# Peptides against a protein of PDB entry 4BOS, part 122

Target 1, 163 residues: chain A of PDB entry 4BOS
Amino acid sequence: PVLTRTVVPADNSCLFTSVYYVVEGGVLNPACAPEMRRLIAQIVASDPDFYSEAILGKTNQEYCDWIKRDDTWGGAIEISILSKFYQCEICVVDTQTVRIDRFGEDAGYTKRVLLIYDGIHYDPLQRNFPDPDTPPLTIFSSNDDIVLVQALELADEARRRRQ
Target 2, 163 residues: chain A of PDB entry 4BOS as posed
Amino acid sequence: PVLTRTVVPADNSALFTSVYYVVEGGVLNPACAPEMRRLIAQIVASDPDFYSEAILGKTNQEYCDWIKRDDTWGGAIEISILSKFYQCEICVVDTQTVRIDRFGEDAGYTKRVLLIYDGIHYDPLQRNFPDPDTPPLTIFSSNDDIVLVQALELADEARRRRQ

## One batch from the design tools (peptide; made by RFdiffusion4, then SolubleMPNN)

Design b1_p25_4_s4 (from b1_p25_4, 10 letters changed)
Fold by OpenDDE base, seed 5:
Structure b1_p25_4_s4 (fold): chain B 163 residues (1-163), chain A 25 residues (1-25)
Amino acid sequence: as target 1 above (163 residues)
Amino acid sequence: SSMEEERKALRERIAEREAAARAAA
């Protein structure tokens, strides 16, 4: 089994496209972003005590308006929210530093998904199998450390290619 | 940090795999 990268469009919504891909089992849908943005805004709006200005860097309402724009980039806050919503750990391997940032690692989730990040662009990761009839895997056990090792290897190779 | 320790452990695993691959080659 080999961990591979699926390149998604380099638009303002690559994070949402990538997360959608992995949590839905390998479905590429670049048009998912508006709904994902609305989902995040709804979650944030529903709990203004937790999603405070201190956490958001802006008022709850300002954030909701901001994230629903089609030209705003998702980041750590959005990943954290999506991790909680989908009840899975989201691991982001950075090609610039060859490090993995884990979101939701202390929540006790049994599943994890993986993204690769180059400083501006997110792509999803998947495990391919030799058997062509076996579909790629995007959702892994939170105990599967091998996939994290493979992600680091992939990131290191990308760094060497200046990708 | 725990993350730094985990990263170190993962890098060590990578190195071990590479060494094993070289030994098998």
Scores: peptide ipSAE 0.013, ipTM 0.379, DockQ to the pose 0.015
Fold by OpenDDE base, seed 3:
Structure b1_p25_4_s4 (fold): chain B 163 residues (1-163), chain A 25 residues (1-25)
Amino acid sequence: as target 1 above (163 residues)
Amino acid sequence: SSMEEERKALRERIAEREAAARAAA
């Protein structure tokens, strides 16, 4: 089995497209962003005590209005929220540093998904199998450390290619 | 396979949560 990158559109919603891809088992839906933005805003609005200005860098209401815009970019805050919502670790391998940032690793989730990040753009990762009849896997056991090694290798290769 | 079944179950749970969130929003 080989870990591979699926390139999603380089638009302002690449994070949402990538997360949707991996949590849905490999479904590419570039139109998913508006709904996911609304979902995040709803979660944030529902718990203003936790999602405080200290966490958001802006007021709760300002953040909700901001994230629902179709031209704003998602980042660490949104990944953390999505990790909690989907009840899985979201592991982001960075091609610039060749490091993995884990979101939700302390929550005790049994599943993890993987993204690759180049500093501005997110793409989803998937495991392809030798058997062509076996569909790619995007949801892994949180105990599967091999996939993390493969992600690091993929990131290192991307760095060498300046991708 | 067991893996496919587990993945399917997870996707279904996620979809249900998404639908519920849409309804509540």
Scores: peptide ipSAE 0.020, ipTM 0.560, DockQ to the pose 0.073
Fold by OpenDDE base, seed 1:
Structure b1_p25_4_s4 (fold): chain B 163 residues (1-163), chain A 25 residues (1-25)
Amino acid sequence: as target 1 above (163 residues)
Amino acid sequence: SSMEEERKALRERIAEREAAARAAA
């Protein structure tokens, strides 16, 4: 089994496309972004006490309007929200630092998914199997630390290519 | 799947909270 990267379109919605890909078991759907944005906005709007201006950097309403735009980028706050929504740990391996940022690691989720990030663009990761009849795996056990090591290896290789 | 069930439950809770907020407004 080998962990590989699926390159999604380099648009303002790469995070949403990547998350959707991994949580849906490997479904590439760049058109998912509008609904993903609306989903995040709905979650934020539903709990203005938790999603305060201090957390969002803007008022709750301003954030909701902002994230629903088709030209705004997702980041850490959106990953955190999506982690909670999908009840899954989201692990982002950064190719610039060769570090893994884990979202939802203390929530007790039994599943984890992986993204690779280069400072601007997000891509999903999946495990491919030698048997061509076995589809790639995008959802892993939260106890599967091997996949994290493999993600770091991918990031390190990517970093070396740029250095 | 368990994850799908949990996600569904969360969506329902969010919907209920939103409905309650609208009713209270």
Scores: peptide ipSAE 0.023, ipTM 0.544, DockQ to the pose 0.097
Fold by OpenDDE base, seed 4:
Structure b1_p25_4_s4 (fold): chain B 163 residues (1-163), chain A 25 residues (1-25)
Amino acid sequence: as target 1 above (163 residues)
Amino acid sequence: SSMEEERKALRERIAEREAAARAAA
């Protein structure tokens, strides 16, 4: 089994497309972003005490309006929210630093998904199997550290290739 | 490097879990 990258469109919603891909078991849906944005906005709006201006960098209402725009980028806040919503670790391997940023690692989740990030663009990662008829795996055990090692190697190779 | 250290840490955790599993068997 080998860990591979699926390139999603380089639009303003690559994070949402990538997360949707991995949490839904490998479903590429470039049109998922509006719903994902609304989901995040709804979660944020539901808890203004936690999602304060200090956390959001703007008022709760301003953030909700902002994240629902089709041209705004998701980041750490959105990843954290999605991790909580889907009840899984979201592990982001950064090709610039060759490190893995783990979101939800202290929540006790039994599942993890992986993204690769180059400083601008997010792509999903998947495990491919030798049998072409076996669908790729996108959801891993939180105890599967091999996949994290593979992700680091993939990112290191990408860095060497200046990807 | 940070990459090497992180990779080493991951492999170490894997080895520890495997050793623990063998000891428990």
Scores: peptide ipSAE 0.015, ipTM 0.432, DockQ to the pose 0.015

Design b1_p25_5_s1 (from b1_p25_5, 13 letters changed)
Fold by OpenDDE base, seed 1:
Structure b1_p25_5_s1 (fold): chain B 163 residues (1-163), chain A 25 residues (1-25)
Amino acid sequence: as target 1 above (163 residues)
Amino acid sequence: MSHPPLSAEELERFRKRLAEYLAKL
């Protein structure tokens, strides 16, 4: 089995497309971003006490208006929110630093998904199997540390190719 | 083919809670 990268469009919504891909079991849908943006805004608006200005860097209402724009980029805040919504750990391997940032690791989720990040763009990761009849895996056990090692190897290779 | 999505009992509970919160707004 090999961990591989599925390249999604390099638009302003690559994070949302990538998350949707992995949580839906490998469904590529670049058109999912508007609804995911609205979903995030609804979650934020539903709990203004938790999603405060201190967390958002702007007022709750300002953030909701901002994230619903088609040209705004998702980041750590959005990943954290999506982790909570989908009840899974989201692991992001950075090709620039060859490090993994884990979101939701302290929540006790039994599942994890993986993204690869190069500093400006997100792509989803999947495990391909030698048996062509076995579909790629995008949802892993939160105890599967082997996939994290594979992600680091993939990131290291990507860094060597680009630098 | 793809694997089943992340949908689980825990996710459904969260979605239910979210719906309840939104209904109060």
Scores: peptide ipSAE 0.018, ipTM 0.513, DockQ to the pose 0.080
Fold by OpenDDE base, seed 3:
Structure b1_p25_5_s1 (fold): chain B 163 residues (1-163), chain A 25 residues (1-25)
Amino acid sequence: as target 1 above (163 residues)
Amino acid sequence: MSHPPLSAEELERFRKRLAEYLAKL
């Protein structure tokens, strides 16, 4: 089994596309972004006491308006929210630092998904199997540390390729 | 990184809305 990346469109919504891909078991659907943005906004708006200006860097309302734009980028805040929404750990391997940033690691989720990040673009990761009839795996056990090692190896190779 | 939990019903409503939206695209 080999961990590989699926390149999603380099649009402003690559994070959402990538998350959707992994949590849905390998479904590439860039059209998911608008509603995912709306869902994040709804979640944030639903709890203004928690999602405060201190956390958001802007007022709750300003953030909601901002994230619903089609040209704004998601980041750590959105990943954290999506981790909670999908009830899974989201692991982001950074090709620039060759490190994994884990989101939702303290929530006790049994599953994790992986993204690869180059500083501006997110892509989803999947495990491919030698058997062509076995579909790629995008949802891993939170106890699967091997996939994290593979992600680091993939990131290191990407770094060498300037990816 | 820690967020308050969403109720099961609220989460389901959101997921349903998402599914319906995507189906119309």
Scores: peptide ipSAE 0.020, ipTM 0.571, DockQ to the pose 0.053
Fold by OpenDDE base, seed 4:
Structure b1_p25_5_s1 (fold): chain B 163 residues (1-163), chain A 25 residues (1-25)
Amino acid sequence: as target 1 above (163 residues)
Amino acid sequence: MSHPPLSAEELERFRKRLAEYLAKL
């Protein structure tokens, strides 16, 4: 089996589309972003004491309004919240640095999903199988370190192509 | 990572704080 990248639209909501893809087992739904943005905003709004201006870079209300816009990007806080919400580790391999940032790694989740990130765009990663009747796998064991190695290989290849 | 921009150290601190917070929910 090989780890492959599914290119999702570059519509400012690629993070949400990519997360949705992997946590739903390979469902490409670019229309998922508004609801996922609202989910983030709802969680953030629920605890303004924790989600403070110091963390958000904006007031709680300003952030909620901002993240619900169709043209704003999610980042570390959004990934962390989504990791908790979906009860899985989210691993982001960066093609610029060829490193993996792991979110939820200390939570004891048994599941892991992977994204590939180039500094401005997120795409989901999946494992394809030789058997055409076996659907691609997007949810891995949190103990599956082979998939992390494969992700790093993809990132390294991408970096070399850009040079 | 994308917005909000965090340094590596800030990211680690944030991840730790968030993990602790969410674990208490």
Scores: peptide ipSAE 0.026, ipTM 0.556, DockQ to the pose 0.036
Fold by OpenDDE base, seed 2:
Structure b1_p25_5_s1 (fold): chain B 163 residues (1-163), chain A 25 residues (1-25)
Amino acid sequence: as target 1 above (163 residues)
Amino acid sequence: MSHPPLSAEELERFRKRLAEYLAKL
């Protein structure tokens, strides 16, 4: 089994597309972004005490309006929210630093998904199997630390290719 | 366009609050 990268469109919604891909078992749907943006806004709006200005960097309402725009970018806050919503750990491996940033690591989720990030673009990761009839795996056990090692290796290779 | 750099401070604040919130569930 090999961990591989699926390249999604390089647009303002690559994060959402990537998350959707991994949590839906490998479904590429670039049109998912508007719905996911609305989902995040709904979650944020539902708990203004928790999702405060101190956390969001803007008022709750401003954030909701902002994230629903077609040209705004998701980041750590959105990943954390999506981690909570999908009840899975989201691990982001950075090709610039060859490090993994884990979201939802303290929530006790049994599942983890992986993204690869280069400072500009997010892509989803998947495990391919030797049997061509076995579909790739995008949802891993939270106890599967081997996949994290594989992600680091993939990131290191990507970094070397940019050098 | 590019994603804004992830702020360690912002991330830590959010993670801390998230952990606290989850602990109450």
Scores: peptide ipSAE 0.066, ipTM 0.686, DockQ to the pose 0.037

Design b1_p25_5_s2 (from b1_p25_5, 13 letters changed)
Fold by OpenDDE base, seed 5:
Structure b1_p25_5_s2 (fold): chain B 163 residues (1-163), chain A 25 residues (1-25)
Amino acid sequence: as target 1 above (163 residues)
Amino acid sequence: MSHPPLSEEERARFEERLAAFLASL
């Protein structure tokens, strides 16, 4: 029962690859990024009254065109949208600050997934088991606070390795 | 939108805005 990091490619779409990995139970597919970007654009375009310039920092249409580009980086709003879409908490542990940002915390979801962020790159987290016949776990109970502690430990260790 | 801020000060400001956004969803 050890929390581990799976390194995904640094190709400007690491956030989408990482989210896809954890919500699909450990499927690594960097080619998922264009579809993930389109998914977000579709959700944003579907509600221009809610996803306004005040929220997006640009017009609804400008955002949709921007997020579908191959070289644009996703962030907090994209994570929030994906959290709502997949109906789960997305917890991001930051290796520079050793802090966890919990997206969807107040939505009452029963499931959570975890990512690790180093300032320029996202990777997914998974729980491995000693029994080789037991597959890694990427979707946790929202009541499992132990996994959050383990994520903080991983982040703290990563920070110390950079020093 | 970009990645979350890294500094403690920027994170604090961001978390406030994020909380408001999440509450509106």
Scores: peptide ipSAE 0.039, ipTM 0.620, DockQ to the pose 0.029
Fold by OpenDDE base, seed 1:
Structure b1_p25_5_s2 (fold): chain B 163 residues (1-163), chain A 25 residues (1-25)
Amino acid sequence: as target 1 above (163 residues)
Amino acid sequence: MSHPPLSEEERARFEERLAAFLASL
C-alpha cells in the first residue's frame, strides 16, 4: 500500500474540499465549501464562551461573517472545529517543515484522516492498495502510526520536488 | 472554476450531522 496525494483545485477553499474528501471516504466535491463554511460559522456562533475573541482574533460575529466569505482561507481554527464536528483526528503534514500537526489527538477519537499542506495549499491523502479493485482508504485508525511515517515520507519527497 | 452544487442528499447529511453536533454541545 502507498500513501498518495489527490490534488484538489487551488481555490480559496482547498482546506474544506480536502477535509470533505477524506471524511467522506474519498469523495471529491469542491462545491462542498459553502456548506462547510456555514457549518463552521454555526458551530462558532453556538458557543461564544469557548470561541472567544482571543481565540478567533476577531469577535464571534465578525468571524462568522468572515469565514462564510468565498475567498477567506481556513486554517488551524477551522481544522480544530472540523475535527470536533467529524469526531476524528485530523493530521496535517507540512511539506516545508516535514512535520505533522495533529488536531484532536487528545480527544480519544478512534479515527484519523490526513492532509498535506505546502504553506499555501491543502490536499487530501489516501492509501492506495496494490489490488486495483480495492478502493483507496482515507479514514485510518488513530493507532495507525505507520500512516504518519508514510505521510512524512511523502512530504519529504514533495519538498525535494519543490511541490 | 465552477462546480455543480451539493445534492439534496449531501445537504441533508450535513444538516443532520450539524443538528446532532449542536445538540451535544
Scores: peptide ipSAE 0.020, ipTM 0.570, DockQ to the pose 0.608
Fold by OpenDDE base, seed 2:
Structure b1_p25_5_s2 (fold): chain B 163 residues (1-163), chain A 25 residues (1-25)
Amino acid sequence: as target 1 above (163 residues)
Amino acid sequence: MSHPPLSEEERARFEERLAAFLASL
């Protein structure tokens, strides 16, 4: 099995497209972004006490309006929210540093998904199998540390291509 | 383009608050 990258469109919604891809089992749908943005806004709006201005960098209402725009960026806050919503670890391997940042690692989730980040763009990762009849895997066990090693190797190779 | 993830230290602080919030539900 080989861990591979699926390149999604380099738009302002690549994070949402990438998360949607992995949590839905390998469905590439760039049109999912408005729905994902709305989902996050709904979650944030549901608890203004926790999702405060201190966390969001803007008022709860301002954030909700902001995140629903098609030209605003998702980041760590959105990843954390999506990790919580989908009840899975979201592991982001950074090709610039060859490090993995794990979101939801303390929540006790049994599932893990992986993204690759190059400093400005997110892509989803998947495990391809030699058997052509076996579809790629995007949802892993949170105990699968081999996939993390493979992600680091993939990121290191990506870094070398830029060096 | 996308917003970069928080530093590990910043993420840890955020995750700690998130965990506390979830525990309070």
Scores: peptide ipSAE 0.034, ipTM 0.626, DockQ to the pose 0.128
Fold by OpenDDE base, seed 3:
Structure b1_p25_5_s2 (fold): chain B 163 residues (1-163), chain A 25 residues (1-25)
Amino acid sequence: as target 1 above (163 residues)
Amino acid sequence: MSHPPLSEEERARFEERLAAFLASL
């Protein structure tokens, strides 16, 4: 099995497209972004005590208005929220540092999904199997450390290619 | 980039999952 990258559009919603891809089992749907933005905004608005200005870097209402815009970029806060929503660990391998940032690692989730990040753009990762009749896997066991090694190898290769 | 609007089915799935999640908070 080989870990591969699916390139999603380089628009301002690549994070949402990438997360949707992996948590839905490999469904590429760039049109999902508006609803995912709304989803995040509703979650944040529902708990102003937890999603405080200290966490958001802006007021709760300001964040909600900001994230619902179609030209704003998602980051660590949004990944954390999506990890909680989908009840899975989200692992982001960074091609610039060849390191994995794990979100939801302390929540005890049994599943993990993987993204690759170059400092600007997010793409989803999937495991392809030699058997062409076996569909790619995007949701892994949180005990599958091999996939993390493969992600690091993929990131290292991307770094060498300046990708 | 611009994308076509979500289908009614896609919107319903998001709303359903959101409602369930918010109810669990």
Scores: peptide ipSAE 0.103, ipTM 0.653, DockQ to the pose 0.712

Design b1_p25_5_s3 (from b1_p25_5, 17 letters changed)
Fold by OpenDDE base, seed 1:
Structure b1_p25_5_s3 (fold): chain B 163 residues (1-163), chain A 25 residues (1-25)
Amino acid sequence: as target 1 above (163 residues)
Amino acid sequence: MSHPPLSEEERKKFEERWEEFLKKQ
């Protein structure tokens, strides 16, 4: 088994495309971004007490309008929201620092998905198997620490190649 | 393109706030 990167389009919505890819078991759908942005806005709007300005950095309404734009960038806040929505850890390995940021690690989720970030762009990660009858895996056990090691190795190699 | 996960210090602050809010849910 080898952890590999699937390059998604370098648009303003690469985070959403990447998350959708891994949580749907390897479905590449760049058109998912508008609906995912709207989903996030709906979640945020549904609980203004929880999704306060202290969390969002702006008012609830301002954030909802902002995130639904097609040119605004997602980040840690959106990853945290998506982690909660999909009930899984979202682990982001950074090629610049060769570190993993884990979102949702304290929520007790049994599953984790992995993204790779290069300082500008997010891509999804999947595990490929040599057996053609075993499809690539994008959803891992939250107890699978091997996949985290593999992600760090992949990030280290990417850093050496400046990717 | 997209924003990074929060910086080391910002991540710590965010995590603390997020955990605090989660406990209240």
Scores: peptide ipSAE 0.060, ipTM 0.612, DockQ to the pose 0.125
Fold by OpenDDE base, seed 3:
Formats: C-alpha cells, sequence, structure tokens
Structure b1_p25_5_s3 (fold): chain B 163 residues (1-163), chain A 25 residues (1-25)
C-alpha cells in the first residue's frame, strides 16, 4: 500500500473539494464547493457566541458573507469547522515545512483524513492497494500513525522536486 | 488559490484559538 496524491482543480475552492473527496471515500466533485461554503456559513451563524471576532478575525456576519463568495480562500478555521462537523481528525501535511498540522486531534475521533498543502493549493491523499479491485482508502483509523509517516515522506519528496 | 496554512509565526496565535475551540468540543 502506498499513499498518493489526487490533484484537484487549482481554483479558489481546492480546500473544499479536497475535504469532500476524503470524507466521501474518494469522490471527486469540484461542484461541491458552494454547498460546503454555505454549510460552514450556517454553522458559524448558528453560534455567534463561540464564533466571535476573536476566532474568525472578522464579525460573524462578515465572515458568513465572505466565505460564501466563490473567490475566497479557506484555511485553518474552515478545516477546524469541517473537522468538527464530520467528526474526524483532519491532518494537513505541508510540503514546504514537511510538517503535519492535526485538526481535531484531541476530540477523541476514531477516524482521520489527510490533505497535502504546498503553500497555495490543497490536494487530498489516499492509500492505494496492489489489488486493482480494492478501492483506494481515504478514511483511516486515528491510531494509524503509519499513514502520517507516509504523508511526511510524500511531502519530503514534493519539497525536493520544487528545490 | 487557497489561503495558505498558518505560517510559523501565526501558529502560536492559532494554537491559542484552537485550544478554545477544543474546550467547546
Amino acid sequence: as target 1 above (163 residues)
Amino acid sequence: MSHPPLSEEERKKFEERWEEFLKKQ
């Protein structure tokens, strides 16, 4: 089994496309972004006491209007929200630093998914199997630390290619 | 195309916010 990267479109919604891919078990749907943006806005709007300016960097209402635009970029706050919504740990490996940021690691989730980030673009990661009849795996056990090692190796290789 | 993940300098600030988020989980 090897961990591989699935390249999604380089648009302003690559984060949402990547998250959707991994949480749905490997479904590539570039058209999912508008609904995911609305979902995040709905979650944020539902709890203005928690999702305050201190968390969002802008007012609750401003954030909701902003995130629903098709040309705004998602990041750490959106990943955190989606981690909580999907009840899974979201691990992001950065090819520039060869580090993994883990979102939801202390929430007690039994599942984890992985993304790869290069500084401007997100892609999903999947485990491929030698048996062609066995579909790729995108949802891993939160105890599967081997996949994290493989993600770091993949990031290290990517970094070397850019250098 | 996507908002870059937190820089090393922003990591500390995010960690503080993330801790608050975890407290409500």
Scores: peptide ipSAE 0.064, ipTM 0.612, DockQ to the pose 0.124; fails the geometry check
Fold by OpenDDE base, seed 4:
Structure b1_p25_5_s3 (fold): chain B 163 residues (1-163), chain A 25 residues (1-25)
Amino acid sequence: as target 1 above (163 residues)
Amino acid sequence: MSHPPLSEEERKKFEERWEEFLKKQ
């Protein structure tokens, strides 16, 4: 088995497309972004007391309006919210720093998914199997540290290629 | 295109806030 990168469109919603891909077991659907943005906005709007300006960096309403735009970039806040929603750890390996940021690490989730980030773009990661009839794996055990090592290897190689 | 998972300094600040947030949930 080898960990591989699936390139999603380099649009403003690559994060959401990538998250959707991994949490849905390898479904590439760039059209999922509006719904993903809506999902986040709905979650945030549902509890303005908890999702405060201190967390969002802007008012609850401002954030909801902002995130629902088709041209705004998602980041750590959105990943954290999605991690909580999908009840899984989201691990982002950065090709520029060769480091993994783990979202939901202390939540006790049994599942983890992986993304690769190059400074401006997110892509999903998957494990391919030699059997062509076995679909790629995108949801890993939170105890699978091998996949984290493999992700770091991919990031290091990408850095060497200046990707 | 997308925002980075924050600079390391910003990441630390966010993580602290997020962990506090989770504890309050």
Scores: peptide ipSAE 0.061, ipTM 0.617, DockQ to the pose 0.125
Fold by OpenDDE base, seed 5:
Structure b1_p25_5_s3 (fold): chain B 163 residues (1-163), chain A 25 residues (1-25)
Amino acid sequence: as target 1 above (163 residues)
Amino acid sequence: MSHPPLSEEERKKFEERWEEFLKKQ
C-alpha cells in the first residue's frame, strides 16, 4: 500500500474539492464547491454569537456572502468547520515546512482524512493497494499514525522536487 | 488556490475557541 496524491483542479475551490474527495471515499467532483461553500455559510449563519468578527475577521453576514463567492479561498476556519461537520480529523501536510497540522485532533473522532498543501494548492491523499480491484482508501483510523508518517515522507519528497 | 492552515501557535489559540463552540453545540 502506497500513500498517493490526487491532483484536483487548480481553481479557487481546491480545498473544498479535496475535502469532499476524502470524506466521500474518493469521489472527485469539482462541481461540489458551490454546495460546500453554502454548507459552510449555513453553519456560520446558524450561530452568529460564536461566529463573530473576532473569529471570522469580518461580520457573520459578510463572511457568509464572501465564502459563497466562487473566487474566495478557504483556509483553517473552513477546515475546522468541515472537520466538525463530517466528524473526522482533518490532517494537512505542508510540503514547504514538512509538518502536519491536525484539525479536530482533540474532538475524539475515530476517523481521519489527509490533505497535502504546497503553499498555494490543496490536494487530497489516498492509500492505493497493489490489487487494482481494491479501491483506494481515503478515510483512516484516528489511531493510524503510520499514515501520518507516510504523509510526511510524501511531503519531504515533494519538497525535494520543489513541489 | 487556497490559504494555508494555521501555524502551531495560531492553531492552539483557535482550538481553544473552537472547544468552547463544541461545548455549546
Scores: peptide ipSAE 0.059, ipTM 0.585, DockQ to the pose 0.127

